# Ledger of designs, part 163: peptides against a protein of PDB entry 3B8E

Target 1, 230 residues: chain A of PDB entry 3B8E
Amino acid sequence: PFLIFIIANIPLPLGTVTILCIDLGTDMVPAISLAYEQAESDIMKRQPRNPKTDKLVNEQLISMAYGQIGMIQALGGFFTYFVILAENGFLPIHLLGLRVNWDDRWINDVEDSYGQQWTYEQRKIVEFTCHTPFFVTIVVVQWADLVICKTRRNSVFQQGMKNKILIFGLFEETALAAFLSYCPGMGVALRMYPLKPTWWFCAFPYSLLIFVYDEVRKLIIRRRPGGWVE

## One batch from the design tools (peptide; made by RFdiffusion4, then SolubleMPNN)

Design b1_p23_7_s1 (from b1_p23_7, 21 letters changed)
Fold by OpenDDE base, seed 4:
Structure b1_p23_7_s1 (fold): chain B 230 residues (1-230), chain A 23 residues (1-23)
Amino acid sequence: as target 1 above (230 residues)
Amino acid sequence: SVAEQLRKLLLELLEKLKELLLK
């Protein structure tokens, strides 16, 4: 998300502190939970034919899968960001290159897509209004990510949800998201203004997308063992 | 709105993916 901010010169969609909260707060417990996940039965039963080459191929495939999931996750966050800004009069196309003027406190007449002028303070309120929903979107997408990462080949329905630590991780990140979204003072301390409850649902399509993507991927792997999608 | 169009596009994509899952 930060790279897109730099490349597109859009207003900052997610603050540095919120990124740190994601990386250190929301990802740590889930990552630990995944380390304690019961190995997939298929992984345990299949001895690598060539441990060196099969490991390297597997690492590359895992990296690609996680990279794709991460991309979908980022897209989910940006979608929420663009929706909020569009609702406030800033269409996505208009945001391109706007960062310089947006962040300049001396410019109090930045126009939106409809010609309405926004003061610096008003712009920052809108920006900070985006931070919380972006963060929450990431958390909601992570729910799907954590669930799908449990297995490589088997469907989530086949493997089941046996890891209680993973479930705890899901609740922990959700509780953190709720805390950051609704605790008084977060708007000042973390530049995260209170989130309307309806915005929690904005991320659900992307969570579903990740889930469907992974299930399709796994289905292809099951139907074509040893394929490039594996 | 652009947001609504993007949402619609996303939903259409999800439906297509769902169809692929069911095959």
Scores: peptide ipSAE 0.000, ipTM 0.197, DockQ to the pose 0.034
Fold by OpenDDE base, seed 2:
Structure b1_p23_7_s1 (fold): chain B 230 residues (1-230), chain A 23 residues (1-23)
Amino acid sequence: as target 1 above (230 residues)
Amino acid sequence: SVAEQLRKLLLELLEKLKELLLK
């Protein structure tokens, strides 16, 4: 998120302290939970084990657990960010290069996509209004990501929800999201304003889409082992 | 400008990283 902020020169979608809360709070417990997940049954049944194949499978699982989750989370967060800004009159294309004027306190007539002028204070309110939903979206997307990343090939329904640590991680990250969203002082400390409960559901269609996509991908992998979709 | 070159380089690196993570 911070790199996209610098490169695209868009308004900052997520504060630095909030990023640290994601990295240390929401990512740590899920990562630990994945370490205790039972090995995929297909990996366990591969005898004789080919060290090259096992290494490849392990690298793919690590890529999903640490790399792909982060990318999907970022995409989900940015989706919510762009939705909120679009609802406030700022279309995604208009945000490109806007940071210089957006962050300038002396410019009080920044125009949105519809010609409405925004004061510095109004711009900062809408910016900080995006931080909490961005974070909550990451958490909601992470629910789906944690479930789908349990296996590379097997369906979630086949592998089951046997990892109690994973379940605990889901509750912990949800509790953290609720704390950061509704605890007094978070607007000052983390630049996260209180969130309307309805915004929790904004990410659900996106999470469901990712879940369905991953199940379809896994179905293809099961039908065509060694295909390009792995 | 140096800033624009750096931006372009970072974009290229991010795209490469994306490609690696999506394999």
Scores: peptide ipSAE 0.000, ipTM 0.198, DockQ to the pose 0.044
Fold by OpenDDE base, seed 3:
Structure b1_p23_7_s1 (fold): chain B 230 residues (1-230), chain A 23 residues (1-23)
Amino acid sequence: as target 1 above (230 residues)
Amino acid sequence: SVAEQLRKLLLELLEKLKELLLK
């Protein structure tokens, strides 16, 4: 999110402190939960053919997989960001390069896509209005991601929710999202304004898409063992 | 400082939730 902010010169979609809350608050427990996932899945059953070469390949594949998942999560957050800004009069194309004028406190007549002028204070309110939904979108997408990461082969419906630490991680992420979204003072402390409850559902299509994709992938693996999809 | 305090509070809440889930 921060890289896209710099590259595209758009208004900041997610505050630095909020990013740290994601990395340190929401991702830590899920990562630990996955480390303690019971080896009931075929993931750990394959002995490495060559411990030296296979370890490097596996580390690269894991790194790439986590990178791809993170990118998909970011795309969900940015979708929510662009929807909110569009509803406030700023179309995505108009946001490109706007950061310089957006962040300038001395410019109080920044025009939106419809010619409406926005003061610095008004722009900051809209920016901070995007932070909370972006964060919540990431959390909701992570629900699906955590569930699908349990196994490579078995459906979630077959494997079930046996890992209590994973369940705890899901509740932690949800509780953190609710706290940051609705706790008084978060607008000042973290630049996250309160979220309308309806915005929790904005990420559900993405979560569903990830879930369906993974179930289809697992179904293909089960029907064609030893295929390229493994 | 605020972030660290928030983290500590969240960890305490998480421990309580863990205790509730393990019962």
Scores: peptide ipSAE 0.000, ipTM 0.254, DockQ to the pose 0.014
Fold by OpenDDE base, seed 5:
Structure b1_p23_7_s1 (fold): chain B 230 residues (1-230), chain A 23 residues (1-23)
Amino acid sequence: as target 1 above (230 residues)
Amino acid sequence: SVAEQLRKLLLELLEKLKELLLK
């Protein structure tokens, strides 16, 4: 998100505090849950023929999969960001290069795509309004991510969701998201303004996309062992 | 409240997901 912010010179889509909440709040418990997840039955049965080479390949494949999932998460967040700004009069194309004027507190007449003028304060409100939905989008997408990451080859339906710690992690991150989104004072303290419930659903297509992506990937791996998709 | 409604909805979704994944 930060790289796109710099490259495109768009208003900041995700605040620093929000990023910290993701990294420290939402990712820790799920990561622990995955560490204690029951090893996939096929992984345990497959002793590495060459421990050095097979380990390296496996680490690269995991990194690639997480990278791809991370890209889908980012796309979901940015989609939510652009939708919110568009609803407030700022079309995506108009946001390109707008950051300089957007962040200038002395400019109080920044025009939106429809010629409406926005004060600095108004712009910051809408910017901060984007932070919460972006965060929530990440959390909702992480639901699917956490579920699929427990396995490499087996479908979620085959492996099941037996890890209670994972379920707890999903609940914890959701509760945190709700707290940050709706607790009074979060707008002042964290610059995370209250979110309409409808924005929680904005992420669902991306969660589904991740789920479908992973199931297709796993299906390919099962049918074509040793492929680059593994 | 909006927060309570959201909480309820999210819990319901979580339970449905749990049921789906445990089958």
Scores: peptide ipSAE 0.000, ipTM 0.236, DockQ to the pose 0.016

Design b1_p23_7_s2 (from b1_p23_7, 19 letters changed)
Fold by OpenDDE base, seed 3:
Structure b1_p23_7_s2 (fold): chain B 230 residues (1-230), chain A 23 residues (1-23)
Amino acid sequence: as target 1 above (230 residues)
Amino acid sequence: EEAERALKEFLELILKLLEELKK
């Protein structure tokens, strides 16, 4: 999201503080929990890793993590961002290049797509209104991302949800998201204004999409061992 | 309302797919 902010010169969709909350707050416990995941039932039937040719992190894994899943996550967040701004009079096309004027505190007559003038304070309220839903969207999508990372080949239904630490991690990140979204003073402290509860559901289709995508991928791997999708 | 219906239909489709994947 920050890269798109720079490249497109749009108003900041996700604040630096919210990014830190994702990286340090919501992602740490879930990531650590994966170290305690049960081995896949078929792991002992696989050939041992060749230390000369096989890396722990290969290009395929990086591509999946950052190139595919990460892009789907970003799309979910940006969808929410554009919807909120459009509801406030700023159409997506109008946001391109607007950052310079948007962030200038001395300009109090920035026009929206309909000719309405916005003060600096009003613009920042709208910007900060986007931060919380974007953050929550990422958290909701991360539920699916974490679950699919449990296994490489087996379905989640085959592997099961036996890792109590992972379950705790899912609860923790959700509780943190709720706290940051609804605790009084977060608008001042973290520039995260409260969101309507309905916005939590905006990310559900994306989470489901990721989950289904990975289950289909794993199914293909099981049916065609040694395929390029591994 | 239309979006909610579409979402419901999508969810039902996904559930069906998941049931097939479970086999």
Scores: peptide ipSAE 0.000, ipTM 0.298, DockQ to the pose 0.022
Fold by OpenDDE base, seed 1:
Structure b1_p23_7_s2 (fold): chain B 230 residues (1-230), chain A 23 residues (1-23)
Amino acid sequence: as target 1 above (230 residues)
Amino acid sequence: EEAERALKEFLELILKLLEELKK
């Protein structure tokens, strides 16, 4: 998100504090929960891997898969960002290069896509209004990420969701997101203004996309063992 | 410049998606 902010010179979609909340709050507990996941039923049936060749290949493929999922996650956040700004009168094309004027405190007449002038304060309100939904979008997408990470090959439907720690992680992540979104003073303290409940649903398509992507990937792996997708 | 072009293309794609969602 921050790289796109720099490259595109768009208003900041995700604040530094929000990034820290993701890294320290929402990512940590879910990551720990994965350490307690039950072994896959098929792991014990796999032939011994060649530690010199197969380990490196598998690590690269896993890294690539997680990288792709991370990219989809970021796209989900940006989608939410652009939807919110568009709803407030700033079309995505208009946001390109707008950062300099957007962040200038002395410019109080920045025009939106419809010719409406926005004061610095108003612009910052809408910017901070984007931070919370972006964060929540990341959390909702992380639900899918966490669930799909339970297994390497088996479908989640086959492995089930018996890991109580994982369920707790999902709950904690969601509770933190709700706290940051609705607790009074978060707009001042964290630059995260309250979120309309409807914005929680904006991330669902991307969460579903990641889920479907991983299930399809795993299905391909099961049907074609030793393929390029493993 | 290539990154800016890629971003512009991406934004145009999002705009098209948003326009389709408004229909």
Scores: peptide ipSAE 0.000, ipTM 0.191, DockQ to the pose 0.083
Fold by OpenDDE base, seed 4:
Structure b1_p23_7_s2 (fold): chain B 230 residues (1-230), chain A 23 residues (1-23)
Amino acid sequence: as target 1 above (230 residues)
Amino acid sequence: EEAERALKEFLELILKLLEELKK
């Protein structure tokens, strides 16, 4: 998120504290839950791979796959960000290069895409209004990410949802997201203003996209063992 | 309305893909 913020010079889509909440708050329990995931049915039956040739290649392929998932997650967050700003009069193209003026408290006449002037305080309200939905979007996308991480080769439908700790992790991160979004004082403390419930649904297409992507990937792996996608 | 239609089409596509993956 910060890379796009710097490169595009757009208003800050996600605050530092919010990022910390994602990394430490929402990812911790899910990550622990994965450690207790039941082994895939095929892993123990699979012949040992060549440790010299397959180890490095496999690590690279895993990194690539999860890198792609991470890109989809980021796209989901930015999509939500751009939608909110567009609803408030700032079209995506207008946000490019706007950061300097946006963050200047002495400029109180920043124009939106429709010529409306925004004070510094008004701009910060809309910026902080973006932080919460961005955060929630990441959490919702992480649901899919966590579920797909259950297996390397098998479909989620084949492996099933047997890990109760995983399920707990999903609820925990959701509860944390709800707490941060709706608890009084979060707007002041974390710059996370209250979220309209409708914004929770904004991330669902991306969660579904991640799920489908991974299932297709796994399907290819199953049909073409030793392929470049595993 | 156009956005809603696009979203619906996207969701339908995803559902179709999911059904194919179940086979």
Scores: peptide ipSAE 0.000, ipTM 0.250, DockQ to the pose 0.026
Fold by OpenDDE base, seed 2:
Structure b1_p23_7_s2 (fold): chain B 230 residues (1-230), chain A 23 residues (1-23)
Amino acid sequence: as target 1 above (230 residues)
Amino acid sequence: EEAERALKEFLELILKLLEELKK
C-alpha cells in the first residue's frame, strides 16, 4: 500500500501506525493459528516424501499462494479506498499526482473531480476516513485467508471448522477491528475515524473472491498433482 | 506527520537505489 502511495502519488490510504497494527496485531494471531493448523495437517498426512525436493516445492507453493493472496488483499483495500474517495468527489484518475497538493497545508483549494474546492482540514478528514475502511477490508479479507489456509489441498468443506485456534483468531481480528474502528480517541491516536457499519460489507465480495480462488486452486491441485499451480 | 515524512523519504531512497541497481 505504501509503495503504491509513493509510485502513484495518491493520498495515503493507510497510516504508518495502522500498517503496523495490521502487520503486528492483525497478522500475528492468524499466522500462529495457521502454524498450528499446518503442523497438525503435516503430521497427519506426510507420506515419506523426499524431504529436500518436496520441502522446496511446498515452500515455493506457499510463498506464491501467500503472495497472490496478499495482492488480492491489497486490491480489496484499495478498492474500498477508491470507493470512499469517489463518494467524496475524488475519482481514481484525479487522485494520480494529487498527493503533493493534498498534503500541502497551505493549499486550501484542491479541486475534486467535480470542481469542488477542499480545504486541508477537509482533505485530511476524508483521508483518515479512508484508513478505517481500508483496515476493516483487510480484516474481512483475512477471514477468507484464514479459512482457506486451513487446508493445503482439501476443500474447507472437507476439513471442517474444527480448529478452535482459527475460530479464536477470527473473533480476535474482528474484535480488534471493532475496537480500532469505534473506540474513542482512535481518530487522534491512529488517524482512524469511526466507520459506518455498512462499510464492513464492502470487503465481502473480495473475501468471496479469495475463497473461490483458493477453492479453484485446490481443486486444480487435486486434479493435476505436480502442475504449475503447485 | 514527521514519521510519515521520514518513512516516505526512506522509501524514496530505496526506490532510487533499486533503480540504480537495475542499471
Scores: peptide ipSAE 0.000, ipTM 0.243, DockQ to the pose 0.033; fails the geometry check

Design b1_p23_7_s3 (from b1_p23_7, 19 letters changed)
Fold by OpenDDE base, seed 4:
Structure b1_p23_7_s3 (fold): chain B 230 residues (1-230), chain A 23 residues (1-23)
Amino acid sequence: as target 1 above (230 residues)
Amino acid sequence: EEAKKLIEELLNLIKKLVELLKK
């Protein structure tokens, strides 16, 4: 998200502190929980890999799969950002190049897409209103990411949700997201203004997309072992 | 009623998808 902020010169969609909360707060416990995931149900039925020929994972496949998932996550966050700004009068096309004027405290007449002038304070309220939904969008997408990471080849429906620590991780990241979104003072401390509950649902299509994508990928791997997708 | 029918169709589609994914 920060790269797009720089390249497109748009108002900051996600604050640095919020990024740290994602990386350290919402990702850490789920990541640890994956270490306790049960071995894939078919792993013991596979012959030992030849350590000379069979790389543990096709580096290209990992790079593509996680790269694509990360891209979908970013798109989800930006979608939420653009929707909020559009609801406040700033269409996506108008945001391009707006950062310089947006962040200038001496400019109090920045126009939206409809010619309404916004003071610096009003603009910052809208910006900080975007931070929380963007954060929550990432958390909701991370639910799908965490669930799909349980297995390499088996469907989640085949492997099941047996890891209680993983389930705990999902609740922990959700609770943290709720705390950061609704706790008094977070607007001042973290520049995260309170979130309307409806915005939690904005990420669900992207979470579903990630889930479907990975399940289809796994299905292809199961049907065509040794294919380019494996 | 149309909404209920749509929901039922969606649920049936999801069930079929889940069955396909279990294979």
Scores: peptide ipSAE 0.009, ipTM 0.274, DockQ to the pose 0.018
Fold by OpenDDE base, seed 5:
Structure b1_p23_7_s3 (fold): chain B 230 residues (1-230), chain A 23 residues (1-23)
Amino acid sequence: as target 1 above (230 residues)
Amino acid sequence: EEAKKLIEELLNLIKKLVELLKK
């Protein structure tokens, strides 16, 4: 998200505080919960890892985690961001290069896509209005990420949802997201303004996309072991 | 009614997909 912010010079889509809330708040319990996941049913049928040649973390795993899933997460967040700004009069094309004027407190006549002028304070309200839905979008996408991380090869439907700690993690991150989104004073403390409940649904297609993508990937791995998808 | 039909169709598609992914 921050790279696109720099490259495109758009208004800040996600605040630093919000990022910290993700990294320290919503991700910890889910990550710990994976330690309690049951081994895949086929683990004993796999060849032992060669400790001399096979790394625990390979380029392929990095590519999957950061290159594929991370990009889908980012797309989900940015989609929500662009929709909110568009609803407020700022079309995506108009946001390109706007950051400099957007962040300048002395410019109080920044025009939207429809010629409406926005004061600095009004712009910052809209910007901060984007932060909460972006955060919530990440959390909703993280549901899928956590679920797909239960297995490397087996379908989640084969593995099942028996890990109670993982289920707890999903509820915890959701409850935390709701708390940060709707608790009075969060707008002042964290610059996270309350969002309409409908914004939670904006992330669902992306969460579903991640889930479907990974299940298809796993299906391909099961049917074609040793392929380029592994 | 059209929305309900669409939802039912989507649910059926999801069920089929789940069954395919279990194989």
Scores: peptide ipSAE 0.014, ipTM 0.360, DockQ to the pose 0.019
Fold by OpenDDE base, seed 2:
Structure b1_p23_7_s3 (fold): chain B 230 residues (1-230), chain A 23 residues (1-23)
Amino acid sequence: as target 1 above (230 residues)
Amino acid sequence: EEAKKLIEELLNLIKKLVELLKK
C-alpha cells in the first residue's frame, strides 16, 4: 500500500500505525493459533520426501502462494479504498498525482471528478474514512487466509475446524477490528474514522476469492503431486 | 496463464462490483 502511495502519488490509503495494527495485532494471534493446528490427515500417507529437491520446491511454491495471497489482500484493500473515494466523487484516474494537492493544507479548492471543490478538512475526513474500511477489508480477507493456512494440501472441509485456538484467533482479530473501527478517539490516534457496518461486506468477495483460489490450488496439488503448483 | 485468467476474472468481478455499487 505504501509503495503504491509513493509511485502513484495517490492519497494515503492506509496509515503507518494501522499497518502496524495489521502486522502485530491481526496477524500475530492467528499465526500463533496455526501452531496448534493438528497435522494433516494425509501426512502418514505421503511418500518419503527427497530432502534435497522437495524442500527447495516446497519452500519456493509456498512463498509464491503466500505472495499471491498477499497481492489479493492488497487488491481487496485498494478496491475498498477506490470505492469509497469514488462514492465521494474521486474516480481512480483522478487520484493519480493528486497527493501533492491533497496533502497541502493551503489548497482548499481541490476538485473531484465532478468539479466539486473540497477543503483540506473535508479531504482529510474522506482519507481517514478510507483507512478504517481498508483495514477491515484486510481483516476479513485474513479470515480466509487463516482458514486456508490450516492445511497445505487437504481441503478445509477435509481437515475440519477442530482448533479452538484458531477459532479464538478469528474472534480476537474481529473484535480488534471492531474496537479500532468504532472506539472513540481512533480517528485522532490512528486516523481511523468509524465506518458503516455495511462496509464489512465489501471485503467478502475477496475473502471468498482467496478461499476458492486456495481450495482449487490444494485440489490441483492433490490430483497432481509434484506439479508446479505444489 | 491460469493466474492471468484469474486476475482478469477478478478484475471483471471488481468492475461488476463497482458498477453494482454505482447503481
Scores: peptide ipSAE 0.000, ipTM 0.204, DockQ to the pose 0.100
Fold by OpenDDE base, seed 1:
Structure b1_p23_7_s3 (fold): chain B 230 residues (1-230), chain A 23 residues (1-23)
Amino acid sequence: as target 1 above (230 residues)
Amino acid sequence: EEAKKLIEELLNLIKKLVELLKK
């Protein structure tokens, strides 16, 4: 998100505080919960891998898969960001290059896509209004990410949702997201203004996309053991 | 009624997909 902010010169979609809330808040408990996931049912059926050759390939494939998932997460966040700004009068095309004027405290006549002038304070309210939904979008997408990380090969439907700690992690991250989104004073403390409940649904297509992507990936792995997708 | 039919079709598609993913 920060790289796109710099490259596109758009208003900051995700604040540093929000990033820290993701990294230190919402990701920790879910990540720890994966340590308590039950072993895949097929683990005993896997042939021994060559530790010299197969390890490197597997690490690369895992890295690529996580990289791709991370990109989908980022896309989900940016989608939510652009939708919010568009609803406030700033179309995506208009945001390109706007950062300099957006962040200038002395410019109080920044025009939106409809010619409405926005004061610095109004712009910052809109910016901070984007931080929360972006964060929530990441959390919602992380639901799918966490669920898919339960297994490397088996479908979630095969493995099931038996890990109570993982379920707790999902509730915890959701509760934290709700707290940060709706608790009074978070706008001042964390620059996270309250979120309309409807914005939670903006991430659902992306969480579903990640879920489907990984399930298809796993299906391919199951059907073609030793393939390039493994 | 058309919406209900569409939802039922979607649900059936999801069920089929789930069955495919279980294999």
Scores: peptide ipSAE 0.011, ipTM 0.284, DockQ to the pose 0.018

